# Ledger of designs, part 61: peptides against a protein of PDB entry 8OXM

Target 1, 371 residues: chain A of PDB entry 8OXM
Amino acid sequence: FKAEFRLAGGVNLPKIIDCVGSDGKERRQLVKGRDDLRQDAVMQQVFQMCNTLLQRNTETRKRKLTICTYKVVPLSQRSGVLEWCTGTVPIGEFLVNNEDGAHKRYRPNDFSAFQCQKKMMEVQKKSFEEKYEVFMDVCQNFQPVFRYFCMEKFLDPAIWFEKRLAYTRSVATSSIVGYILGLGDRHVQNILINEQSAELVHIDLGVAFEQGKILPTPETVPFRLTRDIVDGMGITGVEGVFRRCCEKTMEVMRNSQETLLTIVEVLLYDPLFDWTMNPLKALYLQQRPEDETELHPTLNADDQECKRNLSDIDQSFNKVAERVLMRLQEKLKGVEEGTVLSVGGQVNLLIQQAIDPKNLSRLFPGWKAWV

## One batch from the design tools (peptide; aimed at target 1 V11 L215 F364)

Design b2_p21_6_s4 (made by RFdiffusion4, then SolubleMPNN; from b2_p21_6, 12 letters changed)
Fold by OpenDDE base, seed 3:
Structure b2_p21_6_s4 (fold): chain B 371 residues (1-371), chain A 21 residues (1-21)
Amino acid sequence: as target 1 above (371 residues)
Amino acid sequence: SELSKLYDEALAKLREKLREL
């Protein structure tokens, strides 16, 4: 370990530690001190299995459809070491950095990222109609710029085209795999982009199995397909390559139903894998900047009152786990809102849900649905 | 810790079940 550490930023202020391996190579490691990195470790294994399924299929293998994975080493229940994804940047850092973000550089007359955030926070407790109107005003005055990521990084036109294609494939694969697993909290700091491959790396996998829908402000989209995410695909947007890659990924997932159900069943009943949403986690994920003052975690909340009868908790837990498995089975059968859809019909519905301004306007302002 | 051992054992069982699929 080097004596120097850097702060990565974000709410948990994770420490970036440079480690020299036994092989003499320096590796950056992210030490998170409050997150259950076991959840990230488990979800990375699920992603590796999804990648194995995608590599077995000829159509997904030819398209190089993979979800990017990273190494997680859990150190304790609340601490671990993430392999820091060297050569990645949070999409939020590229897009909405306060000093030199792409929105400020390419759209200097648009609203600032701060103005957009403020406007959406002011309507957070308002009607869905008021949220929609303000979201549309924000969107009109904050135009997408993520196309410039590939243009800045890849000057050769042939390389640029291949990298934009790799990006589009990565968005498609991660969106469908993320939907199947019910992955939430896909804000712009939880999605990294690799500056060399243009592939996405999803981090902070603590909201899974649709637990984002039971947040105080429920998640209303199946995955992040916001205007900047779409702009990075270029002029075709969600049509052509993205849609076809989603369909081929969904086809592999649906054809792997028994395997995916067996995997998720083992995880849901693992007593070490706390996937359930708890009030403290919900509060942490949707904290208001104004409420930062009072959450001194008094470590002395005696574990005594959470002795609800272990038997009633176990029965309640089992019912929630059964419901998650049932919903996973429905998704893998193409059952959406009680209707059985084809792969193309299901993918189309998910794309429409993800890009709908009415769904996007209802998200927690911290998710930054206008980016 | 005993917890790390239980986690490694659970992970090993998961990997074993997954090799059989």
Scores: peptide ipSAE 0.019, ipTM 0.527, DockQ to the pose 0.024
OpenDDE base, seeds 1, 2, 4, 5: peptide ipSAE 0.008, 0.011, 0.010, 0.009; ipTM 0.483, 0.512, 0.474, 0.509

Design b2_p21_7 (made by RFdiffusion4)
Pose (drawn by RFdiffusion4):
Structure b2_p21_7 (pose): chain A 334 residues (1-279, 317-371), chain P 21 residues (1-21)
Amino acid sequence: FKAEFRLAGGVNLPKIIDCVGSDGKERRQLVKGRDDLRQDAVMQQVFQMCNTLLQRNTETRKRKLTICTYKVVPLSQRSGVLEWCTGTVPIGEFLVNNEDGAHKRYRPNDFSAFQCQKKMMEVQKKSFEEKYEVFMDVCQNFQPVFRYFCMEKFLDPAIWFEKRLAYTRSVATSSIVGYILGLGDRHVQNILINEQSAELVHIDLGVAFEQGKILPTPETVPFRLTRDIVDGMGITGVEGVFRRCCEKTMEVMRNSQETLLTIVEVLLYDPLFDWTMNPFNKVAERVLMRLQEKLKGVEEGTVLSVGGQVNLLIQQAIDPKNLSRLFPGWKAWV
Amino acid sequence: VEEELKEEAELRGINYEELKE
């Protein structure tokens, strides 16, 4: 084991360690003290199940729909460890970096990230109208730049298109699974983009199962479909590869709701921390009911097709009205 | 409002002082 460890930041101060194995290759691990990774273990297990189900289905096998997963090993009720993701770079570090940010490099005349953060801090005390107006003004003077990412990394058009297609597929699949699982904490630091495969990886998974509504600032979107992601998917935008891949993933989930419920039913017997405190679990049953409603497409007794559900999710995600009410630190304009 | 934003920024693992600056 290496004698030095680094801090990853945050109130909980997670520890980063390096271990040298028998083959001599250093492997990086993240021990997360004072936090419960059992929920993250369930998330990783359901991620692996969805990947296996997509691989089994012939329709998705050809499309090579996969979910990037990292191993998470719980060690106690209030601690655990997880595999660090190597060869990946944060989206916000690439896009909105103060020093060498993509928006500054490409569009120096546009508003800087500091100006947008100042405006968002100044407007959080205002009303809905002022927030909507400021958000529209910020979006008017802040054009997406993320489409140049593969253009700056993959000079060969064939490799460039392959990486763009893999990015689009990975974004569609991750967005669908996050909506199903109610993942809300999807700001720029929680998503890592690979420098080789160009597939997005979700690393935080700190809050899910419709937790954003519990937060003071409600999450009004099911997944991150900001202007940068849509522009980076190509000229076609959400229409095309993204819509079809979302439909296929939703069909696979509708066909495998039995396996998904079997995976998620690990609760009601060993409740994790932050629940059933302050004296058939209540919130576990509630989240199971919500997941079942999402999977069956029933909601409040209404039936919805896969295409209609995908269109509604796209409309909710790209609606500026929903983006205006989001947390300023979420970087909805980015 | 500032107290609520600070509490939520801590929950999100975001540095509130950087946002304020």

Design b2_p21_7_s1 (made by RFdiffusion4, then SolubleMPNN; from b2_p21_7, 12 letters changed)
Fold by OpenDDE base, seed 4:
Structure b2_p21_7_s1 (fold): chain B 371 residues (1-371), chain A 21 residues (1-21)
Amino acid sequence: as target 1 above (371 residues)
Amino acid sequence: VLEEMRKQAEILGIDFDKLLE
């Protein structure tokens, strides 16, 4: 290991270290000091299995539908080494960096990222109507700019078009597989974009199997499909390539029901794989110190009511696992809200849920649903 | 992790290698 380290961007300020392998090759490694990298390691293996299923199908193989994976070596319960995704940047860093984010560069008269977060934090405990109204005001004064990522990185028009398609395919694949695995909404710092391929890399997979629905502020979207995520697809948005790639991915997932259920069952009963949401993890995910350092915690102590819904989690681990498997089976059958949908109907419902400003306005403000 | 998943699959009577093939 070299004695020099760099700080990566993002919540836990992970250390980037350079190491020389036994093959004499330098490899950048990300050392996370607080995250349970075991969950990341397991989910990367599930993504590899999903990629194998996608490569077996001619339609998904032809479209090169894959989830980008990285190597994870857990060192302890709270530390590990990730193969650093060289040539990637968090989408949040590109979009909403404090000094030189794309929103500030392209939309200098819009609200700052801080102003948006402050406005949404002020209404966090308010009605869904008040949240929606403030979210719409924020969205009106914070217009999407992620289209400029591909325009900045790819100057040749043919390359630019190809990379925008690669991005759109990557979002589609990760959205559908992420929905099947119940990854839910993804913080903008936990989605990396490759500066050469325009493909997404999902990191910090500490929420899976819809455990985001049992957070103090429940998730309300099946995956992150915010305005900037959509803007990166270009003028067609969610229509055309994105929708078709979602449908083709969902077809493969539904046709692989037995395999996926079996894989997830093995994982849910792995005693080394802590996928369950605990109160400390929930607090850590929605009370991150970086969100506290910018916003003085006027945490009024009166959140006694959020403690009550956590007490019914005394469901035996087995009942929670059974419920996760049942919900996974429903998803893979196309059962949504008690109705069996076609692949196109299911994908349409998921897209509509993910882009609905009413659902987005109800998300935890720290997840920045306006970005 | 793969080796532990393989062991769990074996405990469940699942041919883990056939799932990967």
Scores: peptide ipSAE 0.006, ipTM 0.350, DockQ to the pose 0.016
OpenDDE base, seeds 1, 2, 3, 5: peptide ipSAE 0.000, 0.000, 0.000, 0.006; ipTM 0.299, 0.299, 0.302, 0.300

Design b2_p21_7_s2 (made by RFdiffusion4, then SolubleMPNN; from b2_p21_7, 11 letters changed)
Fold by OpenDDE base, seed 1:
Structure b2_p21_7_s2 (fold): chain B 371 residues (1-371), chain A 21 residues (1-21)
Amino acid sequence: as target 1 above (371 residues)
Amino acid sequence: VLEELKKQFEILGLNFEEFLK
């Protein structure tokens, strides 16, 4: 191990450790020190299953629809080794790095990422109308730049077009699979982009099964489809390739209902898989950057034997698991807001919900919905 | 449920024992 570590981007600030193997090869490893990497490991297995379903269908196979996976080796409940996604960068680092971020480089007269965050934090406890007005002002003065990722990395026009297509397919597949699994919005540091393939890698899968809707600031989007995410698709935006790839992914997911329900049912009742939102995790996910310094880890989890009768805890857990399964079944049937939708109707609703500035303005400001 | 899951894993060509570990 080298003595030097770098912080990877992410809500949990995972440490990148450079390890020299016994073979003399330097390997970057991501070490998460406080997260249950079992949740990431389980979600990678579910993604592999979704990929197998997508490879069996001729229409999704022809489109090369896959969700990128990474190897997770959980070492303990609080430690594990991620095989570092070599040749990936967090989209947040590319877009909003304070020194050399694409917004600063391409839009030097726009608001800084800090100014945008400050404006949105000031209205965090305000009305939805005030949040929307400030979000629209921020968006007007912070224009998308993610199109420049592919333009910087891929100078050949034919390669550029192919990589932009790969990006668009990756966003579509991950958005629909993420919606089915209830991953919700994703922090910009928890989405990596591969610098060679232009495909996305989703890391830090600690919010699943719509548990983002029970956060202190509930999620209002089915997946991250912010202005920069859309800008990376180029001039067509969410239309054409993205929409068709979402529809074909959703078709495969809906046609695999029995398989997906059976898998998720076993995961929800696995006593080793803590997917439930706890108050500490909720606080951690929606902490202000200023508040990160004062939470000394000296909250002894006093084993307050909350002798809540084991029976009442089990009954409450079972009711939450049942609700998650019911909602998953609804999604896989195309039931949205009590109405059965076609695949095209459901995908259209999800896209409209994800790009709606009213929904985006209501998100937790720490997740930077204007990026 | 576990038997049906195991069968779904086998159909998918996934290692069920690696998934539970």
Scores: peptide ipSAE 0.021, ipTM 0.552, DockQ to the pose 0.016
OpenDDE base, seeds 2, 3, 4, 5: peptide ipSAE 0.011, 0.007, 0.019, 0.009; ipTM 0.497, 0.456, 0.519, 0.500

Design b2_p21_7_s3 (made by RFdiffusion4, then SolubleMPNN; from b2_p21_7, 8 letters changed)
Fold by OpenDDE base, seed 2:
Structure b2_p21_7_s3 (fold): chain B 371 residues (1-371), chain A 21 residues (1-21)
Amino acid sequence: as target 1 above (371 residues)
Amino acid sequence: VDEELKKQAEILGIDFNELKE
């Protein structure tokens, strides 16, 4: 370890530590001091398993469908070392960071990211109709620009085309696997893009197994497929490569039903893997950025060992775990809203749900559904 | 691919044989 550390920014002030490996290579590591990195570590292992399933299938292997993973070394429930994804940037940093964001650079006359957020925060407690109207006004005055990421990073047209395909494949694979695992909290800071590969890296995996649906503002989309995410795919949008890669990923997931159920069952009953949503976590995830300064995460989850009868906690936990497994089995059978769908039908429904401005307008404003 | 699945199953505490059925 070098004696010097840098702050990466953010509320938890994660420390970037430069580590010299036994190979003499310097690696940047992120030391998180308060996040439960066990959930991230477990979900990275599940992603590696999904990648192995995708490599077994000829159609997904030919398409190089993979979820980007990073090494997590949990040191405790509250501390760990992340092998920092060197050469990645949060998509939010590229799109909406201050005055240098791509929206400001390419669309200087559109609403600012702050104006969009303010408008959506003002209607947060309003009707779904009023949220939808304001969301449509925001979207009209905040046009997508993420196509410029690949154009800025990849000047050679052949490289640009290949990187745009890599991006589209990465979005498709992570979207479908994320849906199967019920991955939530996919805001623009929890999705990194690799500046060399154009592949996405999903971080902060603390909302899984559809626990985003029990948040005070429920998640209403199966994955992030917002206008900028789609714009990064280029002129074809969700059609062609993205849809086909989603279908091929879903085929592999559905054909791996028993394996995925067994994996998730073991994880749901692992006493070291806290996947359940708690009220403090829910408050933390749906706070205003302005209120983030005062919530010292000194609310030790340890002190709410209120002696609830172990039996009632265990019964409530088991009922939630059973519901998660049942819902996972439904997804893997293509059961959506009580109807059995083909892979193409299921993928189509998920795409339509993810791009529906009515669903997007209902999300928590911090999720930034207009980006 | 099976060796990598086996290693991943071992890391997760899952019996690799239960993943093959």
Scores: peptide ipSAE 0.025, ipTM 0.608, DockQ to the pose 0.015
OpenDDE base, seeds 1, 3, 4, 5: peptide ipSAE 0.000, 0.025, 0.015, 0.005; ipTM 0.296, 0.578, 0.428, 0.316

Design b2_p21_7_s4 (made by RFdiffusion4, then SolubleMPNN; from b2_p21_7, 10 letters changed)
Fold by OpenDDE base, seed 1:
Structure b2_p21_7_s4 (fold): chain B 371 residues (1-371), chain A 21 residues (1-21)
Amino acid sequence: as target 1 above (371 residues)
Amino acid sequence: IDEKLKEQMEILGIDYEEFKK
């Protein structure tokens, strides 16, 4: 192990440790120190299952629709080795790094990422109208730049076009699979982009099964489809390739309803898979950067034996699991807001919800919905 | 991991043991 560690991007600030193997090869390893890497491991398995379903369908196979997966080796409940996604960078690092971020490089007269965050944090407890107005002001003065990722990395026009297409397909597949699994919005540091393939890798899968909707600031989008995410698709935006790839992914998911329900049911009742939102996890996910310093780890988990009767805990858990399964079944039937939608209708609703500035303005400011 | 999950992975042709290694 080298003594030098780098912080990877992510909500949980995973440590990149450079390990020299016994073979003398330097291998970057991501070490998460506080996260349940079992949750990431289980979600990677679900992604592999989704990929198998997508490869079996001729239309999704022809489009090369896959969600990128990474190896997760959980070593303990609190430690594991992620096989580092070599050649990936967090989209947040590329976009909003304080020194050399693309927003600062391409839009030097726009608001800084810090100014945007400050403005949105000031209105966090305000009305939805005030949040929307400030969000629109932020968006007007913080214009998208993610198109420049592919332009910087891929100088050949034919390669550039192919990689932009690969990016768009990756966003579509991950958005629909993420919606089905209830991953919700994703922090910009929890989305990696592969510098060679332009495909996205989603890390830190600690919010699943719509548990983001029960956070202190509930999620209001089905997946992250912010202005920079859309800008990376180029001039067509969400239309054409993205929409068609979403529809074809959703078609495969809906046609695989029984398989997906069975898989998720087994996972929800696995006692080793803690997917439930707890107050400490909720607090951690929506902490202010300023508040991270004061939470000394000296919250002794006093084993307050909340002797809540084991029966009442089990009944409450079972009711939450049943609600998750019911909502998953609704999604896979195309039931949205009590109405049965076609695949095209459902995908259209989800895209509109994800890009709506009113929904984006209501998100937790720490997740930077203006990026 | 529940035997049912392993069984579903096997039905999908996903080697669960290879994924864990």
Scores: peptide ipSAE 0.025, ipTM 0.615, DockQ to the pose 0.018
OpenDDE base, seeds 2, 3, 4, 5: peptide ipSAE 0.022, 0.023, 0.019, 0.024; ipTM 0.583, 0.558, 0.547, 0.621

Design b2_p21_8 (made by RFdiffusion4)
Pose (drawn by RFdiffusion4):
Structure b2_p21_8 (pose): chain A 334 residues (1-279, 317-371), chain P 21 residues (1-21)
Amino acid sequence: FKAEFRLAGGVNLPKIIDCVGSDGKERRQLVKGRDDLRQDAVMQQVFQMCNTLLQRNTETRKRKLTICTYKVVPLSQRSGVLEWCTGTVPIGEFLVNNEDGAHKRYRPNDFSAFQCQKKMMEVQKKSFEEKYEVFMDVCQNFQPVFRYFCMEKFLDPAIWFEKRLAYTRSVATSSIVGYILGLGDRHVQNILINEQSAELVHIDLGVAFEQGKILPTPETVPFRLTRDIVDGMGITGVEGVFRRCCEKTMEVMRNSQETLLTIVEVLLYDPLFDWTMNPFNKVAERVLMRLQEKLKGVEEGTVLSVGGQVNLLIQQAIDPKNLSRLFPGWKAWV
Amino acid sequence: HPLTPKQQAIYEDRMTALEEE
């Protein structure tokens, strides 16, 4: 074990450690004290199940739809450990870096990230109309730059297109699974982009199962589909590879709702922390019902096809009205 | 709805990151 450890930041102060194994290769682990990783363990298990189901299905096997997973080992009710992701860089560090940010490098005339943050802070005390107007003004003077990422990393057109296609597929699959699982904490620091495979990886998974509505600022989108992600998917935008991959993933989930419910039914017997406190679990049953409704496409008794559900999700995600009400720290304009 | 300690910690982190940036 290495004698030094680093802090990853945050109120809980997670610890980062390095371990040297028998082969001598250093491996980085993240011990997360005062936090419950049992929910993250369930998230990783359902991620692995979805990846296996996508691999089993011939339609998705050809499309090579995969979910990037990292091992999470719970150690107690209030602590645990997880595998650190290597070879990945934060999206916000690449895009909105103060020093060498992509938006500053490509579009110096556009508004800086500090100006946008100042405007968002000043407008949080305003009404809906002023928030919508400021958001539209910010979007008018802030063009997406993320499309140049693979352009700056993959000079060969074949490798560039391969990485772009893998990025698009991974974004579609991760967005579908996150909508199904109700993942809400999807700001720039929770998503890491690989420098080689260019596949997005979700690292935080801190809050899910429709917890953004509980937060003071509700989460009005099911997944992150901001202007930067759409521009980085290519000229075709959401139409094309993203829509088809979303439809295929939704079909696979419809076909495997039995396995998904079997995986998620680990609750109601060993409830995790932050629940059933302050004295058949209530909130567990509620989230199971919500997940079942999402999977069956019933909601309030209405039937919805896979294509219609995908179109509705795209419309909700790209709607500026929903983006205006989001948390300023979520970086909806980014 | 009340916030759990974990949700409060995440909310505080968000506010701190916004103020610092």

Design b2_p21_8_s1 (made by RFdiffusion4, then SolubleMPNN; from b2_p21_8, 10 letters changed)
Fold by OpenDDE base, seed 4:
Structure b2_p21_8_s1 (fold): chain B 371 residues (1-371), chain A 21 residues (1-21)
Amino acid sequence: as target 1 above (371 residues)
Amino acid sequence: PPLTPRQQALVQDMLDALLKE
């Protein structure tokens, strides 16, 4: 281990440590503290299984539809080592780094990321109408720039085009699989982009199975498809390649219903996989500046285990797990709001929900839905 | 509920497929 560490961007300020392996190779490792890296490890295994399903289907295999995975080594319940995705950057760091972010570079007269966040925080407790109006003002004065990622990294026009397609495919695959697994909206620091492949790597998988809907500010989108995410696809946006890749991914997921239900059932009932939302985790994920003062360091997660009457918890847990499985089965049947949709209809609904400014305006301001 | 023997076999087949790659 080198004595030097770098902070990666992210909610948990992960430490990047350079490690020399027993093979004499230097490997960059991400050391997360306070995260349940077991959840990340389990979700990476689920992504590998989804990738196997996608590789078995000729249409998804021809499109190279995959979710980028990384190795996770849990060291403890509160610490572990992630194999750092070498040559990745958080999309949030590229877009909204305070010094050299793409928004500041390409749109110097737009609102700062701080001004946008402040405006949206001021309306956080207000009506949906007021949130929408302020979100539209923020969006008007904070125009998307993520198209420039591929333009900066890939100067050759043919390479640029292929990398933009790889990006679009990666967003499509991760969006649909993320929806099926109920990952919901993803913070911009929890989406990495590979600087060589233009593929996305999703990290910090601490919200799964639609547990984001039970947060103090419930998520309102099926996946992150914000204006910058769309801008990275180029002029066609969500149309053409993205939509078709979503449809082909959804087709594989729906055709793999029994397999996916079986996998998720195993995971939901694994006593070692804490997927349930708890108040402490909810507070951590949606911490307000006002709430920072009440986090006494003595809220060990361990003290809340002692008062749970075992019998009522097992019944409540089983009911939540059953509800998650039922909702997963509905998704895999194309049941949305009590209506059975075709793959194209379901994908269309999900895209419309994900890009709707009304849904985006209702998200937790800390997740920066304007980016 | 505990996995059915069929579900266990399916999970095992998937794990075995993942271990071969």
Scores: peptide ipSAE 0.018, ipTM 0.446, DockQ to the pose 0.019
OpenDDE base, seeds 1, 2, 3, 5: peptide ipSAE 0.016, 0.012, 0.007, 0.006; ipTM 0.439, 0.420, 0.408, 0.330; seeds 1, 5 fail the geometry check

Design b2_p21_8_s2 (made by RFdiffusion4, then SolubleMPNN; from b2_p21_8, 15 letters changed)
Fold by OpenDDE base, seed 2:
Order: structure tokens, then C-alpha cells, then sequence
Structure b2_p21_8_s2 (fold): chain B 371 residues (1-371), chain A 21 residues (1-21)
């Protein structure tokens, strides 16, 4: 380990440490100091299993459909070393960096990222109708620019085309796998893009099994398919490659129902895998910048084990786990809103839900649904 | 902590079960 560390930025100020391996290669590692990296580690293993399923199927293998994984070395319940994906950048850093973000560079007359956030924060406690109107105004004055990522990074037209396809496939695979697992908190800092492969790397996997729906501001979309995410696909948008890759991924997931249920069942009942949403985690995820001052560091985890009867906790936990398994089984059967859908019908519904400006306008402003 | 030896063995067993099909 080098004695020097860099801050990666973000709310938790993760430390980037340079590690010299036994092979003499320097590797950057991200040390998270507050996040339960066990959740990330478990989800990375589930993603590896999903990748194994996707490699077995001829149609998904031909399309090279994979969810990008990273090595997680949990050190403690609250600390661990992530193998930092060298050559990845948060999509939010590329798009909405305060100094030189792509929106500012390509759309200098649009609203600033700060103006958009402010407008959406002002209506956060308002009606869904008022949120929708302000969201549409924000969207009109904040036009997507993520197409320029591949154009800036890949100057050769043939490489550019292949990388745009790799991006589109990565979005499709991660969206469907993420939906099946109920992955939430897909804000623009939790999605990295690899500057060499154009593939997405999903980080901070602490909101799983639809626990985002029980947040104070519930998640209303199955995955992130915002205007910039779509713009990165180029002229075809969600049609053609993205849709077909979603359908082929969903087909593999549905055909792997027994395996996926067994995996998730074991994970849900693992006492070391804290997938449940708690009030402190909910406050942390949906904290306002203005509220940063009131979280006294004195939330010592030593506050009383309220001896709620172990039986009542276990029964409540088991009921939540059973509901998660039931909902997973429904998804894998194509049951949406009480109706059995085909793979194409289910994927279409999910795409429509994810791009619906009414659903997007209802999200927590920190999710940045206009990006 | 790292994945418990139990969790590693579980994942390994599941990878091995997957590899048998």
C-alpha cells in the first residue's frame, strides 16, 4: 500500500489507495468506510451466477450479454476494499460535473444541474401533478448529451459503433438482471461507465429485493432508463438492440426460475446478509444536503437492543422474505399487475414504466431523474 | 467480513451445480 490516498469524491468520501500487488503492478483500490460492502460482495456473486446463465444460452452468449462485476474484499461490517475498476467514471461525473460536465459543454444555454436539482427539490413535497409539470420543464431545458461519451472516447467509427453496441447491451443486461433482483438506488453516481469497454459497472448494491419501494420517497421505476441513458444508445434509443437484449436476458432469467429462486432464498435467509431496509439507511439514502448538519456522528450503533421478542422479529423477517420470494417468482413467471405477460410484453411494460415521465417525476430529487 | 466460508461454499456449490447442467 502507498501511504498516500486520494478522495474519490461523493458523500462518503471513499478513499482511493494505490496498492502494489505481488506482481509489481499498481492497482487502485477504493476503501469505503461506511457502507456494508458485504451486500455488494453478495450481489457480485449473484451477478456472476447470472453471467454463467447468460453464457450458457446461445443467443445471450452471441450478444456477449454480461453484467460487469468487480472484486469486493469486505474488511469489516462497515469497511472494505473494492477493487476500483481502473478506467471507470461515474456517469454523473461525465454528465453533470460542476466545472466541465457534458451538459455544460454541449448545452451551455440549458439549465445547470444545480438549477434542475433546485427546481425538483422545491416541489419534492408537492402533488404528483406539480412534480410532473416541473419535471417536464426541467427536461425541456436540460436536453440529453450522453451520446457524446462514445464520440469523445472512440474516434474510429467502427470502434465507436461497437462500443455503442457494448453500452446498449450492458444497459439492457444490467436493467433486466437488476429488475429481477429488485436493485434500487440507481442514481448517476452508483453507475460507472468503463472508458475502454463502454460497459456499465453498477456499484453500491445495498438496495435490493425492491427495498427501494419502502423508502420515504418510493422508487417508481424498475431500472434507470433516463434520457441520457437512452441518448447513449444513439439514434435507435430503446428500440432494436436494447429491446432485443432485454428480451433475451429476460428469457434466460425466466428459463432459470428454479436456480434464481434457490439462490435468492438462500441469500434472504443468510443472517450475515442484511438486505432489509432500516430507518437509518433510508434516512442516509434520501438525506437532503440541507439535513447533513443534523446527523450528529453520535448515532452510535450501541443504542439499545430493544429486546423485541426474537420471535416477533423472526416472524416479521420471514414474512418479508416470503413476500420477496413471491414477487421474484411472479417476475420470473412474467406476472405483472396480476397479468401473465410474454417476455416481449413484460419487457415492453418495464421499458414503458422506466421511461414514463410520471414515474420519473415522482423519484427522490437526489436520484436525478432528468439526467 | 469477507463472505463467510459458508457463503463461499454456497456460491461454489451453486457454481458447481450450474456447471453440471
Amino acid sequence: as target 1 above (371 residues)
Amino acid sequence: PPLTERQKNLVKNMEEELLKE
Scores: peptide ipSAE 0.008, ipTM 0.367, DockQ to the pose 0.019
OpenDDE base, seeds 1, 3, 4, 5: peptide ipSAE 0.006, 0.000, 0.007, 0.016; ipTM 0.383, 0.342, 0.388, 0.466; seed 5 fails the geometry check

